# Peptides against a protein of PDB entry 6J07, part 36

Target 1, 107 residues: chain A of PDB entry 6J07
Amino acid sequence: GQRGWFCGSVSQDLRQFWVAEGGTISDPRAADFLFSCDASHPDTLRIYQSLDYIEDNATVFHAYYLSAVANAKIKNSVALGHFILPPACLQKEIRRKIGSFIWEQDQ

## One batch from the design tools (peptide; made by RFdiffusion4, then SolubleMPNN)

Design b2_p14_7_s4 (from b2_p14_7, 5 letters changed)
Fold by OpenDDE base, seed 3:
Structure b2_p14_7_s4 (fold): chain B 107 residues (1-107), chain A 14 residues (1-14)
Amino acid sequence: as target 1 above (107 residues)
Amino acid sequence: SAEEFTERVLKKIA
């Protein structure tokens, strides 16, 4: 599917890119992809607290994925799996094990 | 744990 939900932390530019590439914007329950730029944003927190997420039926991705897709000069190969946005409480531990997140490396 | 979370998610979307 091509249905996406966007946290309020995601810029309009990235949302517009999603639509330009054939995606549609929906509520999180109907969305195939959930995008956020801030795990601590209230919108994203509500996702993490949702039954779908708790029951492992949802995944939040960092919207920087869309920026990477839009600019091949940034990333030759863009793997969606590298853009999983974990809850804030897990990020430090994950970062310690695998290094800085890909959306943090170019900033 | 973070490791469990990561592995679970990666397996799901792989």
Scores: peptide ipSAE 0.227, ipTM 0.785, DockQ to the pose 0.125
Fold by OpenDDE base, seed 2:
Structure b2_p14_7_s4 (fold): chain B 107 residues (1-107), chain A 14 residues (1-14)
Amino acid sequence: as target 1 above (107 residues)
Amino acid sequence: SAEEFTERVLKKIA
């Protein structure tokens, strides 16, 4: 299935796109995909502090992925892996290794 | 750790 959880930082437009594409919205524990636009948002912080995340059984993705999919000429050309949203405390080090995040490049 | 997380991210991107 395509069950998604959304941080409060994600717009209704992106949520509606998810549903329009056949997805459903659920709580984080039941979700297959976790979306956020802000690693420092309280909703996202609770995910990072959860047992599932601490045990590396959960991944948070930046919701900009959905925008990229919506605007892509080839829908399957957008790689979900490029949209992993790490905790704020790790982002500087990650940028040093892999460069700026995609959602930052398009700002 | 940050190093471990970075490695996981790289694996998912690859």
Scores: peptide ipSAE 0.225, ipTM 0.780, DockQ to the pose 0.086
Fold by OpenDDE base, seed 1:
Structure b2_p14_7_s4 (fold): chain B 107 residues (1-107), chain A 14 residues (1-14)
Amino acid sequence: as target 1 above (107 residues)
Amino acid sequence: SAEEFTERVLKKIA
């Protein structure tokens, strides 16, 4: 099974999609996947400030990944790695190196 | 540090 945590910034529709696809919802400590739509949301900030995250034992993904999966025509065509959501303080530097984030391009 | 986090993120994306 796939256990996911969701920031309050994630819509109910995306949460429901996760469950419909066989996922379960859990607290961030038990979750295998952490989803957020806002790096500055208090829920997400608490993740970034946690020891698990600082020690590189956790990764936050933008929930737009789920939208991309829902709309994908080819199985396994959506790469989860492209949806890593960095802390706000790092985003400008990352954009300079790899370009605009996918979720920003389709907004 | 921010630099360390950036490096880790880039490694995961690559």
Scores: peptide ipSAE 0.231, ipTM 0.784, DockQ to the pose 0.075
Fold by OpenDDE base, seed 5:
Structure b2_p14_7_s4 (fold): chain B 107 residues (1-107), chain A 14 residues (1-14)
Amino acid sequence: as target 1 above (107 residues)
Amino acid sequence: SAEEFTERVLKKIA
């Protein structure tokens, strides 16, 4: 199944949508997907500092992905890759190369 | 670097 972890920065509505779509909520070590709305939130920072993340065994996504999926005409038209949430220290450089993040454009 | 990070992650997701 789809196991997800949620930063405290993510709304209850998005969490409920995840569950409604068949997902389960778990601790970050058991989760396949890690959702956050704030790379600087303490919960997310702990993820970035974790061994799993450092060893590239975890990926953090912006929870706006779930909102985009919920509102999409075709759910699979939303590319998860566009919602990768990098650590704050990398975001400026990434924006310079690929532009503003999708969650920043629509918010 | 940001480029290395992005490349590595995109390979996982794609």
Scores: peptide ipSAE 0.227, ipTM 0.784, DockQ to the pose 0.125

Design b2_p14_8_s1 (from b2_p14_8, 6 letters changed)
Fold by OpenDDE base, seed 4:
Structure b2_p14_8_s1 (fold): chain B 107 residues (1-107), chain A 14 residues (1-14)
Amino acid sequence: as target 1 above (107 residues)
Amino acid sequence: SKLAQLREQALAEA
């Protein structure tokens, strides 16, 4: 599918990119992809608290992925898995084990 | 398209 949900923290530019590339915007329950730029945003927090997420049937991705894809020169050079946005309570531990998130490296 | 790229990657990693 190509249905995406966007947290209010995501810029209109990235939303427009999604639509321009053929995607549609939907509510979280119908979405194939969930995008956010802020794990602490109320919209994203509601996702983390949802049954779908708790049951591991949903994944939130940092919307910076879309920017990386837009700027990529080589197809498939940007790995979606590197842009998983976990809840804030888990991020410190993840950084300790894996290192800083990609979206933090460029800011 | 770039959306196709996303879709392919998502499918592979899902």
Scores: peptide ipSAE 0.101, ipTM 0.721, DockQ to the pose 0.157
Fold by OpenDDE base, seed 1:
Structure b2_p14_8_s1 (fold): chain B 107 residues (1-107), chain A 14 residues (1-14)
Amino acid sequence: as target 1 above (107 residues)
Amino acid sequence: SKLAQLREQALAEA
Protein backbone atom coordinates (compact mmCIF):
# COMPACT_ATOMS: atom_id res chain seq x y z
CA GLY B 1 0.00 0.00 0.00
CA GLN B 2 0.86 3.69 0.04
CA ARG B 3 0.08 4.72 3.59
CA GLY B 4 2.50 7.22 5.08
CA TRP B 5 3.29 8.54 8.53
CA PHE B 6 4.81 12.00 8.87
CA CYS B 7 6.94 13.46 11.62
CA GLY B 8 5.95 16.93 12.80
CA SER B 9 9.14 18.18 11.15
CA VAL B 10 7.64 17.58 7.68
CA SER B 11 5.92 20.54 6.00
CA GLN B 12 2.27 20.51 5.06
CA ASP B 13 3.26 21.02 1.42
CA LEU B 14 5.08 17.68 1.32
CA ARG B 15 2.18 15.95 3.04
CA GLN B 16 -0.19 17.42 0.47
CA PHE B 17 2.04 16.21 -2.35
CA TRP B 18 1.94 12.68 -0.92
CA VAL B 19 -1.85 12.74 -0.90
CA ALA B 20 -2.04 14.31 -4.36
CA GLU B 21 0.05 11.42 -5.70
CA GLY B 22 -2.40 8.89 -4.30
CA GLY B 23 -1.01 8.34 -0.83
CA THR B 24 -2.86 8.32 2.46
CA ILE B 25 -1.76 9.42 5.92
CA SER B 26 -1.86 7.07 8.90
CA ASP B 27 -0.39 6.38 12.31
CA PRO B 28 3.12 4.86 12.30
CA ARG B 29 1.93 1.34 13.13
CA ALA B 30 -0.31 1.17 10.06
CA ALA B 31 2.02 3.09 7.73
CA ASP B 32 3.94 1.56 4.83
CA PHE B 33 6.34 4.53 4.75
CA LEU B 34 7.71 6.70 7.56
CA PHE B 35 8.85 10.22 6.64
CA SER B 36 10.84 12.73 8.69
CA CYS B 37 13.06 15.78 8.16
CA ASP B 38 14.80 15.58 11.53
CA ALA B 39 16.35 12.52 13.16
CA SER B 40 16.39 14.38 16.48
CA HIS B 41 12.71 15.37 16.44
CA PRO B 42 10.74 13.76 19.30
CA ASP B 43 8.33 12.12 16.84
CA THR B 44 11.20 10.46 14.97
CA LEU B 45 12.98 9.45 18.16
CA ARG B 46 9.84 7.61 19.26
CA ILE B 47 9.97 5.65 15.99
CA TYR B 48 13.61 4.68 16.59
CA GLN B 49 12.62 3.48 20.06
CA SER B 50 9.62 1.44 18.89
CA LEU B 51 9.52 -2.36 18.76
CA ASP B 52 8.87 -2.33 15.02
CA TYR B 53 12.06 -0.35 14.41
CA ILE B 54 14.15 -2.27 16.94
CA GLU B 55 13.07 -5.54 15.34
CA ASP B 56 14.05 -4.21 11.89
CA ASN B 57 10.49 -4.04 10.60
CA ALA B 58 10.49 -0.28 9.97
CA THR B 59 12.61 2.25 8.08
CA VAL B 60 12.55 6.05 8.32
CA PHE B 61 13.04 8.06 5.12
CA HIS B 62 13.86 11.73 4.74
CA ALA B 63 10.83 13.57 3.39
CA TYR B 64 13.06 15.38 0.87
CA TYR B 65 12.48 12.24 -1.19
CA LEU B 66 9.07 13.67 -2.03
CA SER B 67 10.61 16.93 -3.24
CA ALA B 68 13.04 14.97 -5.41
CA VAL B 69 10.18 12.98 -6.93
CA ALA B 70 8.19 16.16 -7.58
CA ASN B 71 11.12 17.71 -9.46
CA ALA B 72 12.14 14.64 -11.45
CA LYS B 73 11.37 14.35 -15.15
CA ILE B 74 10.83 10.63 -14.60
CA LYS B 75 9.45 10.02 -11.13
CA ASN B 76 10.66 6.43 -10.90
CA SER B 77 14.24 7.62 -11.45
CA VAL B 78 14.49 8.66 -7.80
CA ALA B 79 15.80 5.87 -5.58
CA LEU B 80 14.05 5.71 -2.21
CA GLY B 81 17.03 3.95 -0.69
CA HIS B 82 19.15 7.09 -1.02
CA PHE B 83 16.83 8.80 1.44
CA ILE B 84 17.08 6.49 4.43
CA LEU B 85 17.27 8.67 7.54
CA PRO B 86 19.39 6.88 10.13
CA PRO B 87 19.68 7.73 13.81
CA ALA B 88 22.15 10.51 14.59
CA CYS B 89 24.71 8.05 15.98
CA LEU B 90 25.27 6.57 12.50
CA GLN B 91 25.35 9.72 10.40
CA LYS B 92 28.97 10.79 10.94
CA GLU B 93 30.29 7.41 9.87
CA ILE B 94 28.09 7.36 6.77
CA ARG B 95 29.21 10.85 5.74
CA ARG B 96 32.84 9.82 6.18
CA LYS B 97 32.43 6.91 3.79
CA ILE B 98 30.03 8.14 1.12
CA GLY B 99 29.77 11.91 1.63
CA SER B 100 26.93 14.19 2.67
CA PHE B 101 23.33 13.06 2.43
CA ILE B 102 21.32 14.22 -0.59
CA TRP B 103 19.00 16.38 1.51
CA GLU B 104 22.00 18.17 3.03
CA GLN B 105 23.36 19.08 -0.39
CA ASP B 106 20.16 20.67 -1.67
CA GLN B 107 19.08 22.47 1.49
CA SER A 1 21.77 -5.32 15.16
CA LYS A 2 19.28 -2.87 13.68
CA LEU A 3 21.87 -0.08 13.65
CA ALA A 4 24.45 -2.24 11.90
CA GLN A 5 21.91 -3.37 9.33
CA LEU A 6 20.76 0.18 8.72
CA ARG A 7 24.33 1.38 8.20
CA GLU A 8 24.98 -1.42 5.74
CA GLN A 9 21.76 -0.71 3.86
CA ALA A 10 22.50 3.01 3.62
CA LEU A 11 25.99 2.35 2.28
CA ALA A 12 24.74 -0.23 -0.21
CA GLU A 13 22.12 2.14 -1.62
CA ALA A 14 24.61 5.00 -2.12
Scores: peptide ipSAE 0.023, ipTM 0.608, DockQ to the pose 0.185
Fold by OpenDDE base, seed 5:
Structure b2_p14_8_s1 (fold): chain B 107 residues (1-107), chain A 14 residues (1-14)
Amino acid sequence: as target 1 above (107 residues)
Amino acid sequence: SKLAQLREQALAEA
């Protein structure tokens, strides 16, 4: 699937990249991928509260993944799994165990 | 393509 949902926190540039690469934009229920740049944004919070997410049938990814893919020179050099965006309440503990998130390192 | 890369990774992790 190539249907993506985007939180309001995601820039138009990243959305345009998705479409330029053949993706489409859809509502969260129809989407194959969910992108956000802010776990505390109201749009993203609604995803975390949805039945699909609670039942582990949905995953939110940080949209910075798209930027990394766009700039990658080696195929599969950017791992999607490193861009999972967990709820804010879990982030502190995750950082303690594995370090800062990849989207925070390039800032 | 870049989108193909994303799709392949998603399938591998599923």
Scores: peptide ipSAE 0.096, ipTM 0.712, DockQ to the pose 0.158
Fold by OpenDDE base, seed 3:
Structure b2_p14_8_s1 (fold): chain B 107 residues (1-107), chain A 14 residues (1-14)
Amino acid sequence: as target 1 above (107 residues)
Amino acid sequence: SKLAQLREQALAEA
């Protein structure tokens, strides 16, 4: 399915794009995809604290993925795995090993 | 996974 949950940090434009592409909006428990633009947003923090996430049954993705898909010449060329949004406490170490996140490279 | 393990550890220590 293509059910998505969106943190309050995600713009209405990206939400609308999701729906325009055939997605639906749902609560996080029913969602197939969890999108956020801010790992420190209260909505996202609640996801990180949930049993589904703690038990590794859920993944939060940066909503910039949707923007990348929208602008990609070949939509299938955008890898969802590159947009995993981990908790803030892990991001520094990840940047050290892998480099800046894709959503940060334009900044 | 490594990320999952680190996440669980971080949450447990919080």
Scores: peptide ipSAE 0.024, ipTM 0.532, DockQ to the pose 0.077

Design b2_p14_8_s2 (from b2_p14_8 with R2K K4R Q9R)
Fold by OpenDDE base, seed 4:
Structure b2_p14_8_s2 (fold): chain B 107 residues (1-107), chain A 14 residues (1-14)
Amino acid sequence: as target 1 above (107 residues)
Amino acid sequence: SKRRELTERARAEA
C-alpha cells in the first residue's frame, strides 16, 4: 500500500482523498510519501532537519499534487516529480532557473 | 526537464 505523512498545513480534504484512493496515513519514518503545503511549517522543517532527509533518503512533495490528481482528466497524467517541495532557502534559486513552482502559478 | 532540474537541485544542495 501507499503510506503517506501529512504536514499540518495540508487540508483534511486532501488527506481524505489520499485515503479514498487507497492510501494510509503514517508517521514520517514509516511513510513512503511526505506531503506538505508549506516549506516553512514547523512539521515540514522537522523533516528537512531529519537524518533521513539530510542523507537524501526522503523527499517532500507539495500536497497540491493530490489536487492535481483529483482534477486530472487523464489517469496518470500528473508527474509527481514536478511537485517536489524543497526547503525555502533553495526555492529562490530554483525559481530563477526553471520558473515558478506549479503550485504557485495561480497565486 | 523541469522535473529533472528540480530533483537534481534539491538533492545536490540538501
Scores: peptide ipSAE 0.059, ipTM 0.680, DockQ to the pose 0.089
Fold by OpenDDE base, seed 2:
Structure b2_p14_8_s2 (fold): chain B 107 residues (1-107), chain A 14 residues (1-14)
Amino acid sequence: as target 1 above (107 residues)
Amino acid sequence: SKRRELTERARAEA
């Protein structure tokens, strides 16, 4: 099964969608997917500071991915890789190089 | 690609 961890910044609606699609919710150490809506949220910061993340064994994704999947006519058209949520300290430089993140474009 | 760039930059964090 698909095990997901959710930052407190993620709405209950998105969590419910995950479960409705067959996912389960777990702690970050057991999770296959880590979702957040805020790189500066304390929950997410703890992920970035964890050994798993530092050792490049974990990736945080923006939970807007789930919204995009829910609303896409073709679900496979939504690429998870476009929803990587990097630490805040990297975001400004990334935007300068490749533009705004997808979750920001729809705002 | 944008995806690749995001991944590489995220990994580059010390």
Scores: peptide ipSAE 0.063, ipTM 0.673, DockQ to the pose 0.083
Fold by OpenDDE base, seed 3:
Structure b2_p14_8_s2 (fold): chain B 107 residues (1-107), chain A 14 residues (1-14)
Amino acid sequence: as target 1 above (107 residues)
Amino acid sequence: SKRRELTERARAEA
């Protein structure tokens, strides 16, 4: 299914795009996808502290993924894996290895 | 896990 949870940091425009594309919005436990624009937002922090996440059964994606999909010239060309949003404590190390996150590059 | 696999994929594709 296409059930998504959204952090409060995600704009209504992106939420509306998700729904327009056939997605539904649910609580984190029922969601297939977890979207956030801020790893430090309280909503997202609660995800990182949840049992599902601690047990490595949940993944948070940066909602910029939806913008990338909306703007993609080729269908299925946007790699979801590039939009993993890790906890803040891991981001610095990841940047050292792969560079700035894709959502940071156009700032 | 899904998270680990996607993370590794992201690193490999970067």
Scores: peptide ipSAE 0.056, ipTM 0.684, DockQ to the pose 0.273
Fold by OpenDDE base, seed 5:
Structure b2_p14_8_s2 (fold): chain B 107 residues (1-107), chain A 14 residues (1-14)
Amino acid sequence: as target 1 above (107 residues)
Amino acid sequence: SKRRELTERARAEA
């Protein structure tokens, strides 16, 4: 089973897709995957401030990953690693080096 | 790769 936590910024549709694909929804500490659509959302900020995250035991992913999976024609063609959602303070530097994030490109 | 860069950057600077 895949346990996921969802920031309040994530739509109900994406949450439902997660469950439909066999996932469960849990609190952040129990979750294997943390999804957010907004690095500045209070829910996500709490994750970034948690000991699990500070100690590099947690990763936040942009929930657009789920949309990409839902629309993918080829299974496993969507790389989760491309959807790492870093804190807002790091995003500008990352964009400078590797370009815009995928969730920004497809919007 | 972009994935590698994202991972390393997030881990190193967060």
Scores: peptide ipSAE 0.062, ipTM 0.682, DockQ to the pose 0.090

Design b2_p14_8_s3 (from b2_p14_8 with K4A E8R)
Fold by OpenDDE base, seed 4:
Structure b2_p14_8_s3 (fold): chain B 107 residues (1-107), chain A 14 residues (1-14)
Amino acid sequence: as target 1 above (107 residues)
Amino acid sequence: SRRAELTRQARAEA
């Protein structure tokens, strides 16, 4: 099974979709996937400050990934790597190099 | 770990 942790910034609908697709919800220490919708949320900030993250053994993904999967004709066509949610302090530089994030484009 | 592998794979896709 796939274990996911969810920041408080993630809606219940997305959490429910995760469970409906066979995922389980876990604490961040046990989770494989770390989902957030807000890099500045205290929950997410704690992840960025964790040893696993600092040592490049963890990644936070924007939960919009789940929306993209839900709406995709082929689930595997959605690249998880396109939904990496970096700390706020890095986002401006990343946008400068690769453009706006996918979760920002429909706003 | 599984999470570390996910990190590696995701960053390769980015």
Scores: peptide ipSAE 0.731, ipTM 0.961, DockQ to the pose 0.831
Fold by OpenDDE base, seed 1:
Structure b2_p14_8_s3 (fold): chain B 107 residues (1-107), chain A 14 residues (1-14)
Amino acid sequence: as target 1 above (107 residues)
Amino acid sequence: SRRAELTRQARAEA
């Protein structure tokens, strides 16, 4: 099974989609997937400040990933790695190098 | 852990 944690910035619709697809919702300590729509939200900031994250044992993904999965015609065509949500302090430099994030393009 | 492995795989395809 897939266990996910959701920042308060994530809509109820996306949470419901996760559950409908067979996922469960848990606290961030137990979750495998950490979803957020706002790197500056207090919930997400607490993840970035955790030892697991600092030690590179955790990743925050933008919840728009779930929308992409819902709209995909080909199974396994959506790369989770394209939806990594980095801390705000890194985002400007990333945009300078590779352009806007995928969730910003269809926002 | 599962989350650590997920992190590794996701970063590899980023």
Scores: peptide ipSAE 0.731, ipTM 0.961, DockQ to the pose 0.789
Fold by OpenDDE base, seed 3:
Structure b2_p14_8_s3 (fold): chain B 107 residues (1-107), chain A 14 residues (1-14)
Amino acid sequence: as target 1 above (107 residues)
Amino acid sequence: SRRAELTRQARAEA
């Protein structure tokens, strides 16, 4: 199974979708997927400060990924790598190089 | 670990 952790910034609807698709919800230490909607949320900041993250053994993904999966016309067409949520201190530079993040384009 | 592998794969396709 797929285990996910959710920042408090993630809506209950997206959490429910995860479970409906067969996922389970766990603490950050046990989770395979770490989801957040806010790089500045205290929950997410604790992830960025964790040993696993510092050692490049963890990634935080924007929970908008789940919305994209829900609306995808082709199965497996949504690339998880497009939804990496970096720390706030890196986002301006990333936007300069690749443009706005996917989760920002419709708002 | 599973999460470490997921991290590597996701970053490779970013």
Scores: peptide ipSAE 0.731, ipTM 0.961, DockQ to the pose 0.778
Fold by OpenDDE base, seed 2:
Structure b2_p14_8_s3 (fold): chain B 107 residues (1-107), chain A 14 residues (1-14)
Amino acid sequence: as target 1 above (107 residues)
Amino acid sequence: SRRAELTRQARAEA
């Protein structure tokens, strides 16, 4: 099974979709997927400060990934790597190099 | 670990 952790910034609808698709919800230490909608949320900040993250053994993904999956016409067509949510201190530089994040483009 | 592998693959895909 797929285990996911959710920041408090993630809506209940997206959490319910995860469960409906067969996922389970767990604490961040046990989770395979870490979802957030806000790099500045205290829950997410704690992830960035964790040893697993510092040692490059964890990634935070923007929960908009789940919305993209829900709306995808082709199964497995959504690239998880496009939804990496980096710490706020890195986002300006990333936008300068590759442009706005996917979750910002539909706003 | 599974999460570490997921991290590596996702970053390579980005």
Scores: peptide ipSAE 0.731, ipTM 0.961, DockQ to the pose 0.805

## One batch from the design tools (peptide; made by RFdiffusion4, then SolubleMPNN)

Design b2_p15_1_s1 (from b2_p15_1, 6 letters changed)
Fold by OpenDDE base, seed 1:
Structure b2_p15_1_s1 (fold): chain B 107 residues (1-107), chain A 15 residues (1-15)
Amino acid sequence: as target 1 above (107 residues)
Amino acid sequence: DFDKLAEEAARELAE
């Protein structure tokens, strides 16, 4: 099974979907996956400030990935890499290079 | 079933 941490910005519905699909919920240090819906949320900021993240041993993903998986006709058609959630300070430059994030397009 | 998720995550972390 996979362990996930969820920022307070993530809805209970998405958390429930994670569990329904076989995932468990843990603290960020024990988690295999880190989910957030807000790079500016205090919970997520703490992740970005952690040594694990600074040393490139952790990645934060936008929880909208779970929504995309839930609604996909083919689950494996949703690429996790499209849902990497970088710190807010980097997002402007990333948008300049690759365009708007997928979770912004669907809002 | 998050096997695909695990695979993609591993790839991202390996880069």
Scores: peptide ipSAE 0.188, ipTM 0.778, DockQ to the pose 0.078
Fold by OpenDDE base, seed 4:
Structure b2_p15_1_s1 (fold): chain B 107 residues (1-107), chain A 15 residues (1-15)
Amino acid sequence: as target 1 above (107 residues)
Amino acid sequence: DFDKLAEEAARELAE
């Protein structure tokens, strides 16, 4: 079983999907996966400021990943790596290199 | 579930 932490920016529906798929919800220190829908949300900002994140031992993922999995005919076809959510200060530069983030598409 | 998720996470940690 995988443990997940959720920023307050993540809807209850996505949290429920996580649990329905066998995940559990925990605090960020115990979590295996960190989900957020807003890099500028105070909850997420605290993650970016944590030692685990600063030391590159933690990664924040956009919760849209869960939505993509929920809507995918083949769940394993969704690559988690495409949903890494970097701090807002880095996103502009990343967009210049690789284009718009996947969660910004289809909007 | 989310075994693939764990695999991808492990790969990221290794990089």
Scores: peptide ipSAE 0.188, ipTM 0.776, DockQ to the pose 0.077
Fold by OpenDDE base, seed 5:
Structure b2_p15_1_s1 (fold): chain B 107 residues (1-107), chain A 15 residues (1-15)
Amino acid sequence: as target 1 above (107 residues)
Amino acid sequence: DFDKLAEEAARELAE
């Protein structure tokens, strides 16, 4: 099974979708996947400051991934790697190299 | 930066 942690910035609807698809909700330490909609949210900032994240044992993903999966004709066609949510200090540089993030394009 | 992050995501998917 897949264990997920959710920042307070993530809607209840997306959390419910995660559970409906077979996922479970857990604390950040036990989670396989970390979801957030805001890199500047206090919950997410605490993740970035955690030992697991600093040691590259954790990755934060934008919860819009779940919305994309929910709306995709072929769910496995949505690449999780496109939804990595890096700290705010890195986002500007990433946008210069690869363009706007997917969650920004669909807004 | 993004390349390294993408590699990290791939590792997460493999778990």
Scores: peptide ipSAE 0.093, ipTM 0.708, DockQ to the pose 0.059; fails the geometry check
Fold by OpenDDE base, seed 2:
Structure b2_p15_1_s1 (fold): chain B 107 residues (1-107), chain A 15 residues (1-15)
Amino acid sequence: as target 1 above (107 residues)
Amino acid sequence: DFDKLAEEAARELAE
């Protein structure tokens, strides 16, 4: 199974879906995946400030990915790479190059 | 059930 960490910004529904699909919940250091719904949340900011993240050994994903998987007929059709959640300081430049993030489009 | 997820994550980390 896969281990996931969740920012406090992530709803219990999405956490429960993760567990229902065979995932477990762990601390950030032990987690295989880091999920957040808010790059400015204190929990997520602490991840961005960690050595693991600074050394590019960790990636934060927007938890909306789990919602997309839950609603998809084919789970493998949802690309995780489209749900990378970068620090707020980088988001403006990314939007300039590739447009709005997927989780913003579906809002 | 998230094995494919792990594969995608591995590709992202390798870039």
Scores: peptide ipSAE 0.188, ipTM 0.777, DockQ to the pose 0.079

Design b2_p15_1_s2 (from b2_p15_1, 8 letters changed)
Fold by OpenDDE base, seed 4:
Structure b2_p15_1_s2 (fold): chain B 107 residues (1-107), chain A 15 residues (1-15)
Amino acid sequence: as target 1 above (107 residues)
Amino acid sequence: LYDELAKEALEKLLK
């Protein structure tokens, strides 16, 4: 399915794009995709604290993915895996290993 | 957009 949950940090424009592309908006428990623009936002923190996330049954993606898809000529050319948004406490070490996140490069 | 299957596949590859 294409059910998405959105952190309050995600703009209305990106939410509207999701719906325009055939997605629906749901609560995080029912969502297939979890989108956020801020790992430190209270909404996102609640996801990271959930059992589903702790047990590795949930993944948070940076909503910039949707912007990248909107700007791409070929929608499938944007790899969702490149937009995994880890908790803030892990980001420094991840940047050390793989470099800056895509959403940071294009800001 | 990716479906649930694609999401899980990508997630596993990146771990």
Scores: peptide ipSAE 0.031, ipTM 0.606, DockQ to the pose 0.117
Fold by OpenDDE base, seed 1:
Structure b2_p15_1_s2 (fold): chain B 107 residues (1-107), chain A 15 residues (1-15)
Amino acid sequence: as target 1 above (107 residues)
Amino acid sequence: LYDELAKEALEKLLK
C-alpha cells in the first residue's frame, strides 16, 4: 500500500502530491511511509521514540524525496534510500561516512 | 547502521 504519515514540518504541497500520486494519509502507526523535513520537530522525535522505530520496524524519510520524484524525468529514477532521515544524534557520523545529505545540497 | 536503515527502506518499497 501507499499510506503515508507526515510530520507537521512537511508542506501541504508535498502532502497533496502524495495524494495525487495515489497515496493516502494516516497516523504513524498505520502508515507504510513516514515523511518529515525536520529530525528535530516534535512530531518526528515522537516517531524516533516509538517502539516501532526502536524495534527497527519504521523508517523516517525526508519529504524532499517527494519533490525529487515530482520533478524527475524518469519514473523510479529517484532512490528512496538516499532520503532516509535518521535522528539528529546519528547524522554527524553518517555525514562523515557518506557525505552530506541530499536535502542539504545545492539543487 | 545506515546500511540497516537502507535495507528497511527497501522493504518499505516492496510493500
Scores: peptide ipSAE 0.031, ipTM 0.612, DockQ to the pose 0.062
Fold by OpenDDE base, seed 5:
Structure b2_p15_1_s2 (fold): chain B 107 residues (1-107), chain A 15 residues (1-15)
Amino acid sequence: as target 1 above (107 residues)
Amino acid sequence: LYDELAKEALEKLLK
């Protein structure tokens, strides 16, 4: 399914694109995909603190993924895994190992 | 867009 939850940090344009592509919007517990643009936003922090996330049953993705899909000639060429948004406390070490996140490179 | 099946497969590779 394509049920998505959106942090308040995500623009209405990206939410509308999700719906236009056949997605629906739901609460975090029912959602298949969790989107955020800010790991430090209160909405996203609540996800990181939830049982579903702690038990590795949930993943937060940066909403820039949707923008990348919208701009790609072949939508399936965009790898969702490149847009995993980890908690802020882990990001510095991740950047040291694999480089800057893709959403940071295009800014 | 990715569906639930694709997401699940990807998560298994990344974890």
Scores: peptide ipSAE 0.030, ipTM 0.596, DockQ to the pose 0.119
Fold by OpenDDE base, seed 2:
Structure b2_p15_1_s2 (fold): chain B 107 residues (1-107), chain A 15 residues (1-15)
Amino acid sequence: as target 1 above (107 residues)
Amino acid sequence: LYDELAKEALEKLLK
């Protein structure tokens, strides 16, 4: 599916790109993809607290993925899995295991 | 646009 939910931390440009690529915008419960730019944003925190997320039926992705896709020369060359945005409480240990997140590397 | 295989691979790594 191509239904997406967007945290308030995500720019309008990225939302527009999603729609331009054939996506629709929905509430978190109906969304196939959840996008955020800030794990500490209240919108995202509510996702992490939701039953769907706690039961491992939802995944939050960093919206920078959409920017990377928009700028990619080859379609499907950007791996969605590289953009999983975990809760802040897990990020430190994750960085130790797999390195810095891709959205942090250009900062 | 989407890469479910990459999603699954990373999720397995993190678990």
Scores: peptide ipSAE 0.035, ipTM 0.620, DockQ to the pose 0.145; fails the geometry check

